Peptides against a protein of PDB entry 3B8E. Designs and how they scored, part 237

Target 1, 230 residues: chain A of PDB entry 3B8E
Amino acid sequence: PFLIFIIANIPLPLGTVTILCIDLGTDMVPAISLAYEQAESDIMKRQPRNPKTDKLVNEQLISMAYGQIGMIQALGGFFTYFVILAENGFLPIHLLGLRVNWDDRWINDVEDSYGQQWTYEQRKIVEFTCHTPFFVTIVVVQWADLVICKTRRNSVFQQGMKNKILIFGLFEETALAAFLSYCPGMGVALRMYPLKPTWWFCAFPYSLLIFVYDEVRKLIIRRRPGGWVE

## One batch from the design tools (peptide; made by RFdiffusion4, then SolubleMPNN)

Design b2_p30_3_s3 (from b2_p30_3, 26 letters changed)
Fold by OpenDDE base, seed 1:
Structure b2_p30_3_s3 (fold): chain B 230 residues (1-230), chain A 30 residues (1-30)
Amino acid sequence: as target 1 above (230 residues)
Amino acid sequence: DLAEELKKKALERLEEALQQYEEILKKLLE
């Protein structure tokens, strides 16, 4: 997310505080859940596989999968960001290169895509209004990530949602997202303004995309054991 | 050949999901 912000010179889609909430709040419990599930899977699958080659391949695959999933999460967040700004009169094309003028407090006549002038204060309200939906989008996409990570090779439909740690992680992320989005004072303290409940659903298609992507990936792995996807 | 076929099926499913997403977004923006 931050790299696209620098490259495109767009208004900041995700604030530092929001980034910290993602990294420290939403990613920790899922990571712990996955670590426990891996440990449990490794305990159960102790057939003497050649531990050096199979471990390295699995670590590379996991790293690549997380990297790809992270890219899809970022795309989902950016999509939500662009939709919110478009609803407020700033089309994506108009946002390119706008950062310099956007962040200048002395420029109070920044025009949107429709010729409406925006004061610095109004622009910052819109910018901070994007932070909460971006965060919520990441959380909703992470629901899919947690569900898909439960199974390395099998379909999610085969293993089900029996992992209590996974369910707890989903609950914790959702509770944190709700707290940050709706608790009084979060707009001042964290620059996260209240979110319309409808924006929670904006991320669902991305969660579905990740789910479909992972199921297809797993299908490829199952049909071609030892292929380039392994 | 099988990898290309699986990749094609993956892309088709992704395109379907994207279309569903676009439809949901259109409904939300209306």
Scores: peptide ipSAE 0.000, ipTM 0.190, DockQ to the pose 0.023
Fold by OpenDDE base, seed 2:
Structure b2_p30_3_s3 (fold): chain B 230 residues (1-230), chain A 30 residues (1-30)
Amino acid sequence: as target 1 above (230 residues)
Amino acid sequence: DLAEELKKKALERLEEALQQYEEILKKLLE
């Protein structure tokens, strides 16, 4: 997200504190959940497979899956960001290169895509209005990621939500998202304004896409055991 | 390699689907 922000020179879609909340708050419980799920799967896989080769393949598959899922999460967040800015008069194309003028406190006449002039304060309100939905989008997409990462080879439908730590992680992320979105003072403290409930649904297509992607991936793995996926 | 290629193709298709979805949403917002 931050790299795209620099490369595209767009207004900041996600605040630093919100990024920290994602990295430390929402990613840590999933990581712990995955560590426990791996431990449980390793306990269940008590047949002596060569632990070194299986660990390396699993780590590469997990790392690649996380990297790809992270990219989809970022795309989901940016989509929500662009939708909100477009609803406020800033089309995505107009945002390219706008950062310099957007962040300049002395420029109070930044034009939107429709020629409306925005003061610095108004622009920052819109920017901060994007932070919460971006974060919530990441959390909602992470719901899918958490459910997906639970299963290495089996469909989510086959293993179900048996991992209590995963369920706890989902609740924690949701509670954190609700807290950051609706707690008074978060707009000032974290630059996250309250979110309309409708914006939670903007992430659902991306969550669905992640689910479809992973189910297709797992289906391919199951149908072609011993391919390069292993 | 085949799995990585399939993942890459699936990712590309997903990106295309996302772009199409974005275009549909843009049209719905117009």
Scores: peptide ipSAE 0.000, ipTM 0.198, DockQ to the pose 0.023
Fold by OpenDDE base, seed 5:
Structure b2_p30_3_s3 (fold): chain B 230 residues (1-230), chain A 30 residues (1-30)
Amino acid sequence: as target 1 above (230 residues)
Amino acid sequence: DLAEELKKKALERLEEALQQYEEILKKLLE
């Protein structure tokens, strides 16, 4: 998210506080849960041909898969961001290069895509209004990510939801998202303004996309063992 | 009440620090 902010010079879609909430709040418990995840039955049954090389290859492939999932998560967040800004009069194309004027406290007449002028304060309200939905979008997308992370090769339907820590992580991140989104004072304390409940559903297509992507990936791995998609 | 007040003050200070950090980053990118 921050890289796109830099490259595209768009208004900041995700604040530092929000990033910290993701890293420390939503990702920590899931990360711990993965350490306690049961080894896949197929991994335990396979004797490694070369433990050193096979481990390195596996780590690279896992890293690549997580990188791709992370890109889908980012796309989901940005989609929500652009929709909210568009609803407030800022079309995506108009946001390109707008950061300089957007962040300038002395410019109080920044025009939206329809010629409406926005004060600095109004712009910051809209910006901060995007932080919560972006965060919530990440959380909703992470539901799918966490579920798929239980296995590398097996379908979620085959492995099931056996890890209680992972399940707890899903509830924890959801509860945190709800707290940050709806608790009074979070707009002032964390620059996370309240979110309409309808925005929780904005990320669902991306969660589904991740789920489908991973199931297809795992299916390919099962059909073509030793492929680069592992 | 005191614990809530302390929590509020701590959050405010954290927010200010993070805001400053963001401003520094923005300036570096200008």
Scores: peptide ipSAE 0.000, ipTM 0.226, DockQ to the pose 0.030
Fold by OpenDDE base, seed 4:
Structure b2_p30_3_s3 (fold): chain B 230 residues (1-230), chain A 30 residues (1-30)
Amino acid sequence: as target 1 above (230 residues)
Amino acid sequence: DLAEELKKKALERLEEALQQYEEILKKLLE
């Protein structure tokens, strides 16, 4: 997310507070949950042929999975960001390179895609309006990510929700999202303006897509053991 | 009320710190 902010020079999609909340609050518990996740019965039953190489391979596979998941999370967040800005008159193409003017407090006539002029204060309100939905989008996507990371080969339906830490993580991140979204003063204190409840659902398609993709991947792995998709 | 006020103050302090961090990051990116 931050790299795209730099490269595209767009208005800041996610505040530092929300980034920290994601990193410390949302990512840590999932990481712990995965660490305590009982390796799939199939992974546990396979004695490591070579403890060093198999550990490295497993770590690499985990790292790759997290990397891919993180990319999808970012995409979901940016989608929500662009939707909100588009609803406020800023089309995605118009946002490219706009950051310099957007963040300039002396420019009070930044035009949107429809020629409407926005004051600095108005722009910042819109920017901060994006922070909460972006964060919530990440949380909602993380629900799917946490669930799919639970298993490598088995369907979530087969493995079930036995990991109490995972469940706790889901509740924690949801509670944090709700707190940041609806607690009075968060708009001023954390630059996270209240979220319309409807925005919680904006991420659901992405979560569903991730879930479906992972289930399909797992299905392929089960049907073709030793395939490249593993 | 006191707990909420303390939370508010803590959040304000956190926000200030984060704003400073953001400013630092902005400066690093300029």
Scores: peptide ipSAE 0.005, ipTM 0.238, DockQ to the pose 0.032

Design b2_p30_3_s4 (from b2_p30_3, 27 letters changed)
Fold by OpenDDE base, seed 4:
Structure b2_p30_3_s4 (fold): chain B 230 residues (1-230), chain A 30 residues (1-30)
Amino acid sequence: as target 1 above (230 residues)
Amino acid sequence: SLAEERLKRALERLKEAEENYEELLRKLEE
């Protein structure tokens, strides 16, 4: 997200505090939960043909898959960011290169895509209004990511939701998101203004995309038994 | 179990990368 912020010179979509909350609050518990997750039925039934080579290949495939999922997550966050700014009059194309003027407190007449002038204070309000939905979008997308990580080969529908720790992780992430979104003072303390409930749904298409991606991946694996992609 | 362990390690490495990224972001926001 920050790389896009620098390269595109757009207003900051996500603050450092929110990123820290993602890493420390929303990623740690799920990561731990995955360590205690019940082994997939396929993992129990199939020994690696070559433990060394299959391990390395699998690590590479997992790394690539997670990289791709991470990109989908980032896209989801930015989608939410652009939707919010567009609803406030700033179309995506207009945001390119706007950062310098956006962050200048002495410029109080920054125009949106429709010619409306925005004061520095108004711009910061809308910026901080983007932070919370961006964060929540990441959390909602992480629900899908966490669920798909449960299985290597089997469909999530076949494996089911059996890990209580995983479920706890999902609730913890959701609780943290709710706390940061609706607790008074977060706008001042964390630059996260309250979230309208409708913004929780902005992530759903991307969560679905992650599910589809994973199901397609697993389907390919199932159709090619014993392949290196497994 | 091996897949889970690999996944855990991948997530840990991702987390470390994110932490480093956050530190960079913090320095840029100051």
Scores: peptide ipSAE 0.020, ipTM 0.484, DockQ to the pose 0.032; fails the geometry check
Fold by OpenDDE base, seed 3:
Structure b2_p30_3_s4 (fold): chain B 230 residues (1-230), chain A 30 residues (1-30)
Amino acid sequence: as target 1 above (230 residues)
Amino acid sequence: SLAEERLKRALERLKEAEENYEELLRKLEE
């Protein structure tokens, strides 16, 4: 998201990194729960952990989790961002290069794609309106990420949802997202304006995409152990 | 775990940079 912000010079919500950090914070409990997850049937058959090989494996797992899944999360967030701005009169093409004028407080006549003039205050309201849906999108996508990361090779359907701590972590993450989205004062404190409940569903296709992607990946790993997909 | 810790630290640094940027923007708007 930040790279696209720099390259495209679009009025990307400033709180994007903060949102990602909050989201990462909400993943702490689920991440701890993964450490206590029931061992996969395949793990018991493996030789004792070689620290050198395990470091490489962990780096690959992290690269996969934060590289590939992170890109899908970013795409989901940007999709939500562009939809909200488009609904407010700013088409994606019009946003290219607009950041400088968007952030200038002295310019109160920035035109949208339909020729309507927007004051600085109005623009900032729209920008801050994007923060909450962006955050919620990340959280919903992370539901799938947390569930799929529970296992390395086995399907979620094979391992099951026996880890109560993971389930609790998902609940806490969702509760925190709801709190940040609807609690009075969050618009001022975190620049997260209240979200329409319907926007929670906008992230579901991306969550499903990640889930399907990982299940396919795991299926390939099971069929071709030691392949490049692992 | 080490890579995760490094990533977390990197994200924390990015958050701090973002906060600093927001503060600078506020000062420029005053």
Scores: peptide ipSAE 0.018, ipTM 0.394, DockQ to the pose 0.032
Fold by OpenDDE base, seed 2:
Structure b2_p30_3_s4 (fold): chain B 230 residues (1-230), chain A 30 residues (1-30)
Amino acid sequence: as target 1 above (230 residues)
Amino acid sequence: SLAEERLKRALERLKEAEENYEELLRKLEE
């Protein structure tokens, strides 16, 4: 999110530190849960771990959790961000380079894509309206990402949902999302305004797409071991 | 403990990133 913010010079979708801290907090339990996932033949090819000497979470698991998942989450978040802003009159192309004027409190005539002028206060309301859905979108995408990360080659339907810690992690992050979205004071503390229930579903098509894509990817890997899609 | 330590280090890096971000914002506002 931060890199796109700098490169595109768009209005900030969510506070960088806030999003990263929340993301780390929500990803910890699920990431650790991957260490306790049942062995898969293509993942667990190394020597048996010694729980007394070996690290519970290896660097590879962390890289997967904070690299690939984080990138997909960011994409999902930005998708929701652009949808919300577009619904409020700001098309994606119009947002490019708009940050400077957007954040200037003395400019009260910033025009949207349809020529409507927005005051500073109105712009900030729209900006903060994006924060909560952005975070919730990350959580929704995490549902899919965490499930698909259970395996490298096998389908979710083949591996199943047997890791109780992972399931617990999914519920925990969902509960956290609900707390941050609806608890009084979160708008002031985190600049996250209350979320309309409809926005919970905004990321569902995206999450489903990622799930389907991963299943197709895994299918291809099974058919073509060592292919470019691995 | 390793996870906690890594999280702590990550948080420290995030604080540094926040400071850098704020500095960049100040420069952009000038």
Scores: peptide ipSAE 0.024, ipTM 0.447, DockQ to the pose 0.026
Fold by OpenDDE base, seed 1:
Structure b2_p30_3_s4 (fold): chain B 230 residues (1-230), chain A 30 residues (1-30)
Amino acid sequence: as target 1 above (230 residues)
Amino acid sequence: SLAEERLKRALERLKEAEENYEELLRKLEE
């Protein structure tokens, strides 16, 4: 998200405080839950054939897979961001290069895509209105990410969701997201303005996309057992 | 498990990168 912000010079999609909340709040407990999740029986029983080469391949595969999932997460966040700004009169194409004027407090007549002028204060309200749903979108997508990370080779449907620690992780990140989104004063304290409940569903297609991606990936691995190191 | 530990390490590296982005964002917001 940060790289796109710099390259495209768009209004800030995710504030530093929200990023911090993702890092320290929503990512920490799920990561811990994964560490304590019971691994697949095949992973635990299968010794590496070559400790050096197999270790390196596995690390690269894990990093690549997580990177791809991260890209899908970012795409989901930006989708939510662009939808909200579009609903407020700023179409995606109009946002390109707008950051300089957007952040200038002395410009109070920035026009949206429909010719409506926006004061600095109004623009900042809209910007901060985007922070919360972006954050929540990441949390919802992380649900799918956490679930698929339970398995390396087997389908999620084969292993199920029986781990209490994983369920606790999902609950914790969701509770934190709800608290930050709806608790009075969060707009002033954290620049996270209240979120309409409907925005929680904006990320669902991307969560589904992650599930489909992972199932297809695992299917390919299962069909080529001799040529792929897990 | 070994796989989960490797995933955890990958997540830690990504968190470090995110912290660097936070610092850059702070500089832009100030």
Scores: peptide ipSAE 0.018, ipTM 0.508, DockQ to the pose 0.032

Design b2_p30_4_s1 (from b2_p30_4, 26 letters changed)
Fold by OpenDDE base, seed 3:
Parts: C-alpha cells; structure tokens; sequence
Structure b2_p30_4_s1 (fold): chain B 230 residues (1-230), chain A 30 residues (1-30)
C-alpha cells in the first residue's frame, strides 16, 4: 500500500500507525496459532528427501503464496479507498499526483473531479475516513488468509475449525478492528474515523476470492503431487 | 510531521522485517 502511495503520489490510503496495528495486532496471534497447529499428518510423515533443496523450495513457495495473498489484500484495500474517494467527488484519475496539493495546508481550494473546492481540513477528514475502511478490508481479508493457512494440502472444509488458537486470533483481530473503528478518540489518535457498518461487507468478495483461490490451489496440489504449484 | 512520518516509515519497515523473520521461524518449526 505504501509503495503505491509513493509511486502514484496519491493521498495516503492507510496511516502508518494503522499499518503497525495490523502487523503487531492482527498477525501475531495468527502466527502463533499456526505454530501450534499440528502439521498435516502427511507432511510430518514424509522425511524431506533433500532437506536443503526441499526446504528452500517450500520456503519459496510459501513466501510466494503469502506474497500473492498480500497483493490481493492490498488490492482490496485500495478498491475500498478509491470507492470512498469517488463517493466524495475524487475520481481515481484525479488522485494521481494530487498528494503535493493535498498535503499542503496553505492550499484550501483543491478541486475535486466535479469542480468542488476542498479545504485542507475537509481533505484530511476524507483521508482519515478512508483509513478505517482500508484497515477493516485488510482484517476481513486476513480472516480468509488465516483459515487458508491452517492447511497446506487439505481443504479447510476437511480439517474444520478445531484450532482454538486460530479462532481466538480471528476474534482478536475482529475486536481490534471494531475497537479502532468505533472507540471514541481513535479519529484523533490513529486518524481513523468511524466506519459505517456497511463497509465491513465491502471486503467479503475479496475474502471469498482468496478462499476460492486457495481451494483451487490445494485441489491442484492434491491432483498433481509434485507439480509447479506446490 | 515529516520527521514523524519518516520515523513511522522506518518503524514499519522494521516491523515488516520482524514479521518476515517470525514467518520464517514459524516455517522452520513446521
């Protein structure tokens, strides 16, 4: 998200503090949950044929998979960001290169796509309004990621949600998202204004996409053991 | 504000590295 912000020179879609909250608050418990998950019985029974190469390949594949999921998360967040800005009069094309004028407190007549002038304060309100739904979108997509990470080869439907730590992680990140979104003072402290409940549902299509993607991937792995998708 | 933003950026980069390290460690435990 931050790279796109720099490259496109658009208003900041997600605050740094919010990113820190994601990294520390939402990823830590899931990571712990994965460490305690019993490895799939099939993975533990196979001694690595070549510990160095097989480990390296597995690490690369997992890294790539997480990288892809991370990109989907970012895309979901940016989609929500652009929708909100568009609803407030700023079309995506108009946002390109706007950062310099957007962040200048002395410019109080920044025009939107419809010729409406926005003061610095008004622009910052809109920016901060985007932070919360971007964060929530990431959290909702992370739900899917956490559930997916539970199994490497088996379908989530086969293993079920028996890991209490994983379930706890899902509740924790959801509670954190709710707290950051609706607790008084978070707008000032974290630049996250309250979110309409309807925006929680904006991320669901992306979560579903991740689930479908992973189930298809796992299906391919099961059907073609040793394939390039592993 | 720019200094804070830069500091936050650096902190974020450090956290990302830490996250990656944790993920790598978890993978090694798996």
Amino acid sequence: as target 1 above (230 residues)
Amino acid sequence: DELIEEAEKRALELLKKAKEAIEEAEEKLR
Scores: peptide ipSAE 0.010, ipTM 0.239, DockQ to the pose 0.019
Fold by OpenDDE base, seed 4:
Structure b2_p30_4_s1 (fold): chain B 230 residues (1-230), chain A 30 residues (1-30)
Amino acid sequence: as target 1 above (230 residues)
Amino acid sequence: DELIEEAEKRALELLKKAKEAIEEAEEKLR
């Protein structure tokens, strides 16, 4: 998010503190969950034929899959960001290059895509309004990510949800998202203004996309054992 | 704005400390 902010010169979609909250609250617990799940998942049960080469290949394939999932997550976050800004009158094309004027407190007449003038304060309110939904979108998409990471080959429907740590991770990140979104003072402390409950659902299409992607991947693995997708 | 920035800075510092503590704990558990 920050890289896109710099490259595209758009208003900051997600604050640095919020990014750290993701790292601490939404990434660490899942990582721990995955470490425990490795013993239960087919990822660790499969002994590589060649421990040196096949292990590295498998790790690369897993890393690639996670990289693709990460891209989908980022797209989901940015989608939510652009939807909110568009709802407030700023179309995506108009946001390109707007950062300089957006962040200038002395400019109180920044125009949106429809010619409405926005004061600095108003712009910051809408910017901070975007931070929370972006974060929540990432969390919701991470639900799917956590679930699909349980196994490489078996469908989620076949493997089930037995890992208590995984389930705990889902609740923890959700609770953190709720806390950051609705706790009084978070708008000031973290620049995360309260979120309308409806925005929690904005990420569901992307979560579904991740599920579909992973199920298709797993299906390919099952149908073509030893393929490059494995 | 200054209050927000200060609050953000403090929060960031706290989160960094928490992260470091968790990472240290994870290293001990490995």
Scores: peptide ipSAE 0.012, ipTM 0.273, DockQ to the pose 0.022
Fold by OpenDDE base, seed 2:
Structure b2_p30_4_s1 (fold): chain B 230 residues (1-230), chain A 30 residues (1-30)
Amino acid sequence: as target 1 above (230 residues)
Amino acid sequence: DELIEEAEKRALELLKKAKEAIEEAEEKLR
């Protein structure tokens, strides 16, 4: 997310502190849960033909899976960010390169896509309004990602939600999201303004798309074992 | 604004230290 912010020179979609909260808070328990599930799944898998190579392959697969999850989460967050800014008059194309003027305190006439001028304070309010929904979107997307990562080959519907650690991780992430979104003072401390309940649902279509995509991917893997989609 | 920026900087430093500690702990468990 931060790399896209730097490359695209768009207004900051997610605060650095919030990014760290995601990395340290929301990803820790899910990562432990996934590691535990993989260990359990590996125990149920056929004896590793070569324990050293299989361990290395598993570590690489885990690393790639986490990298992909992180990318998907970022995309979900950015989607929500662009939706909110578009609703406030800033179309995605207009945001490209706007950061320099956006962050300049002396420029109080930044124009949106419709020619409306925004003061620095107004711009920062809109920016900070995006931080919480971006974070919540990541959490909601993580729900789907964690559920899909639980199974490598089987449908989520076949294995069910039996992992207590996963459920606990989902609860913790949700509780953290609620805390950061609604706790008084978070707007000042983390520049995360209170989230309208409606924005919790903004990520749901995206989470559903990820879920469908993963189920389709798994279906393809099951039908064509050894394909490049693995 | 300056107080917020300073608070953010301190929070970032603390989180960075926490991340490093977690990474070190993960390496020790490996």
Scores: peptide ipSAE 0.012, ipTM 0.268, DockQ to the pose 0.019
Fold by OpenDDE base, seed 5:
Structure b2_p30_4_s1 (fold): chain B 230 residues (1-230), chain A 30 residues (1-30)
Amino acid sequence: as target 1 above (230 residues)
Amino acid sequence: DELIEEAEKRALELLKKAKEAIEEAEEKLR
């Protein structure tokens, strides 16, 4: 998100505080969950032929998969961001290069796509309105990510949801998202304005996409052991 | 519930401090 902010010169889609909430609030429990994850039945049955090389390859493949999932998460967040801004009169094309004027406190007549002028305060309200749903979008997408994270090769349907820590992570991140979205004062304190409940559903297609992606990936791995998709 | 509320309050305070520090750093980089 931050890289796109710099490259496209668009209004900031995700605040620094929101990033911290993701890292400390949502990503920490999954990381702990992975430490307690039960060994996959398929890993224990196969002795590594070369432990050093196989470990390196596995780490690279896992990193690549998570990188791809991260890109899908970012796309989901940006989709939500663009929809909210479009609903407020800023079409995606108009946002390109707008950052300089958007962040200037002395410019109070920034025009939207329909010629409406926006004050600095009004623009910041809209910007901060995007922070919460972007965060929530990430959380909703992370539901799928957490569910798929418990297995590398086995289907979620085969392994089931046995890790209580992982399940706790799903509830914890959701509860945190709800708290940050609806608790009074979060708009001022964290620049996270209240979210309409309907926005929780905007990320569901992307969560489904990640889930389908991972199942397809795992299917390919099962059919072609040692492939580049692992 | 009280422990959760206290933890949430403390977390919010830490996040506020972090935000302020980041904003100050951003202002220095302008």
Scores: peptide ipSAE 0.016, ipTM 0.309, DockQ to the pose 0.039

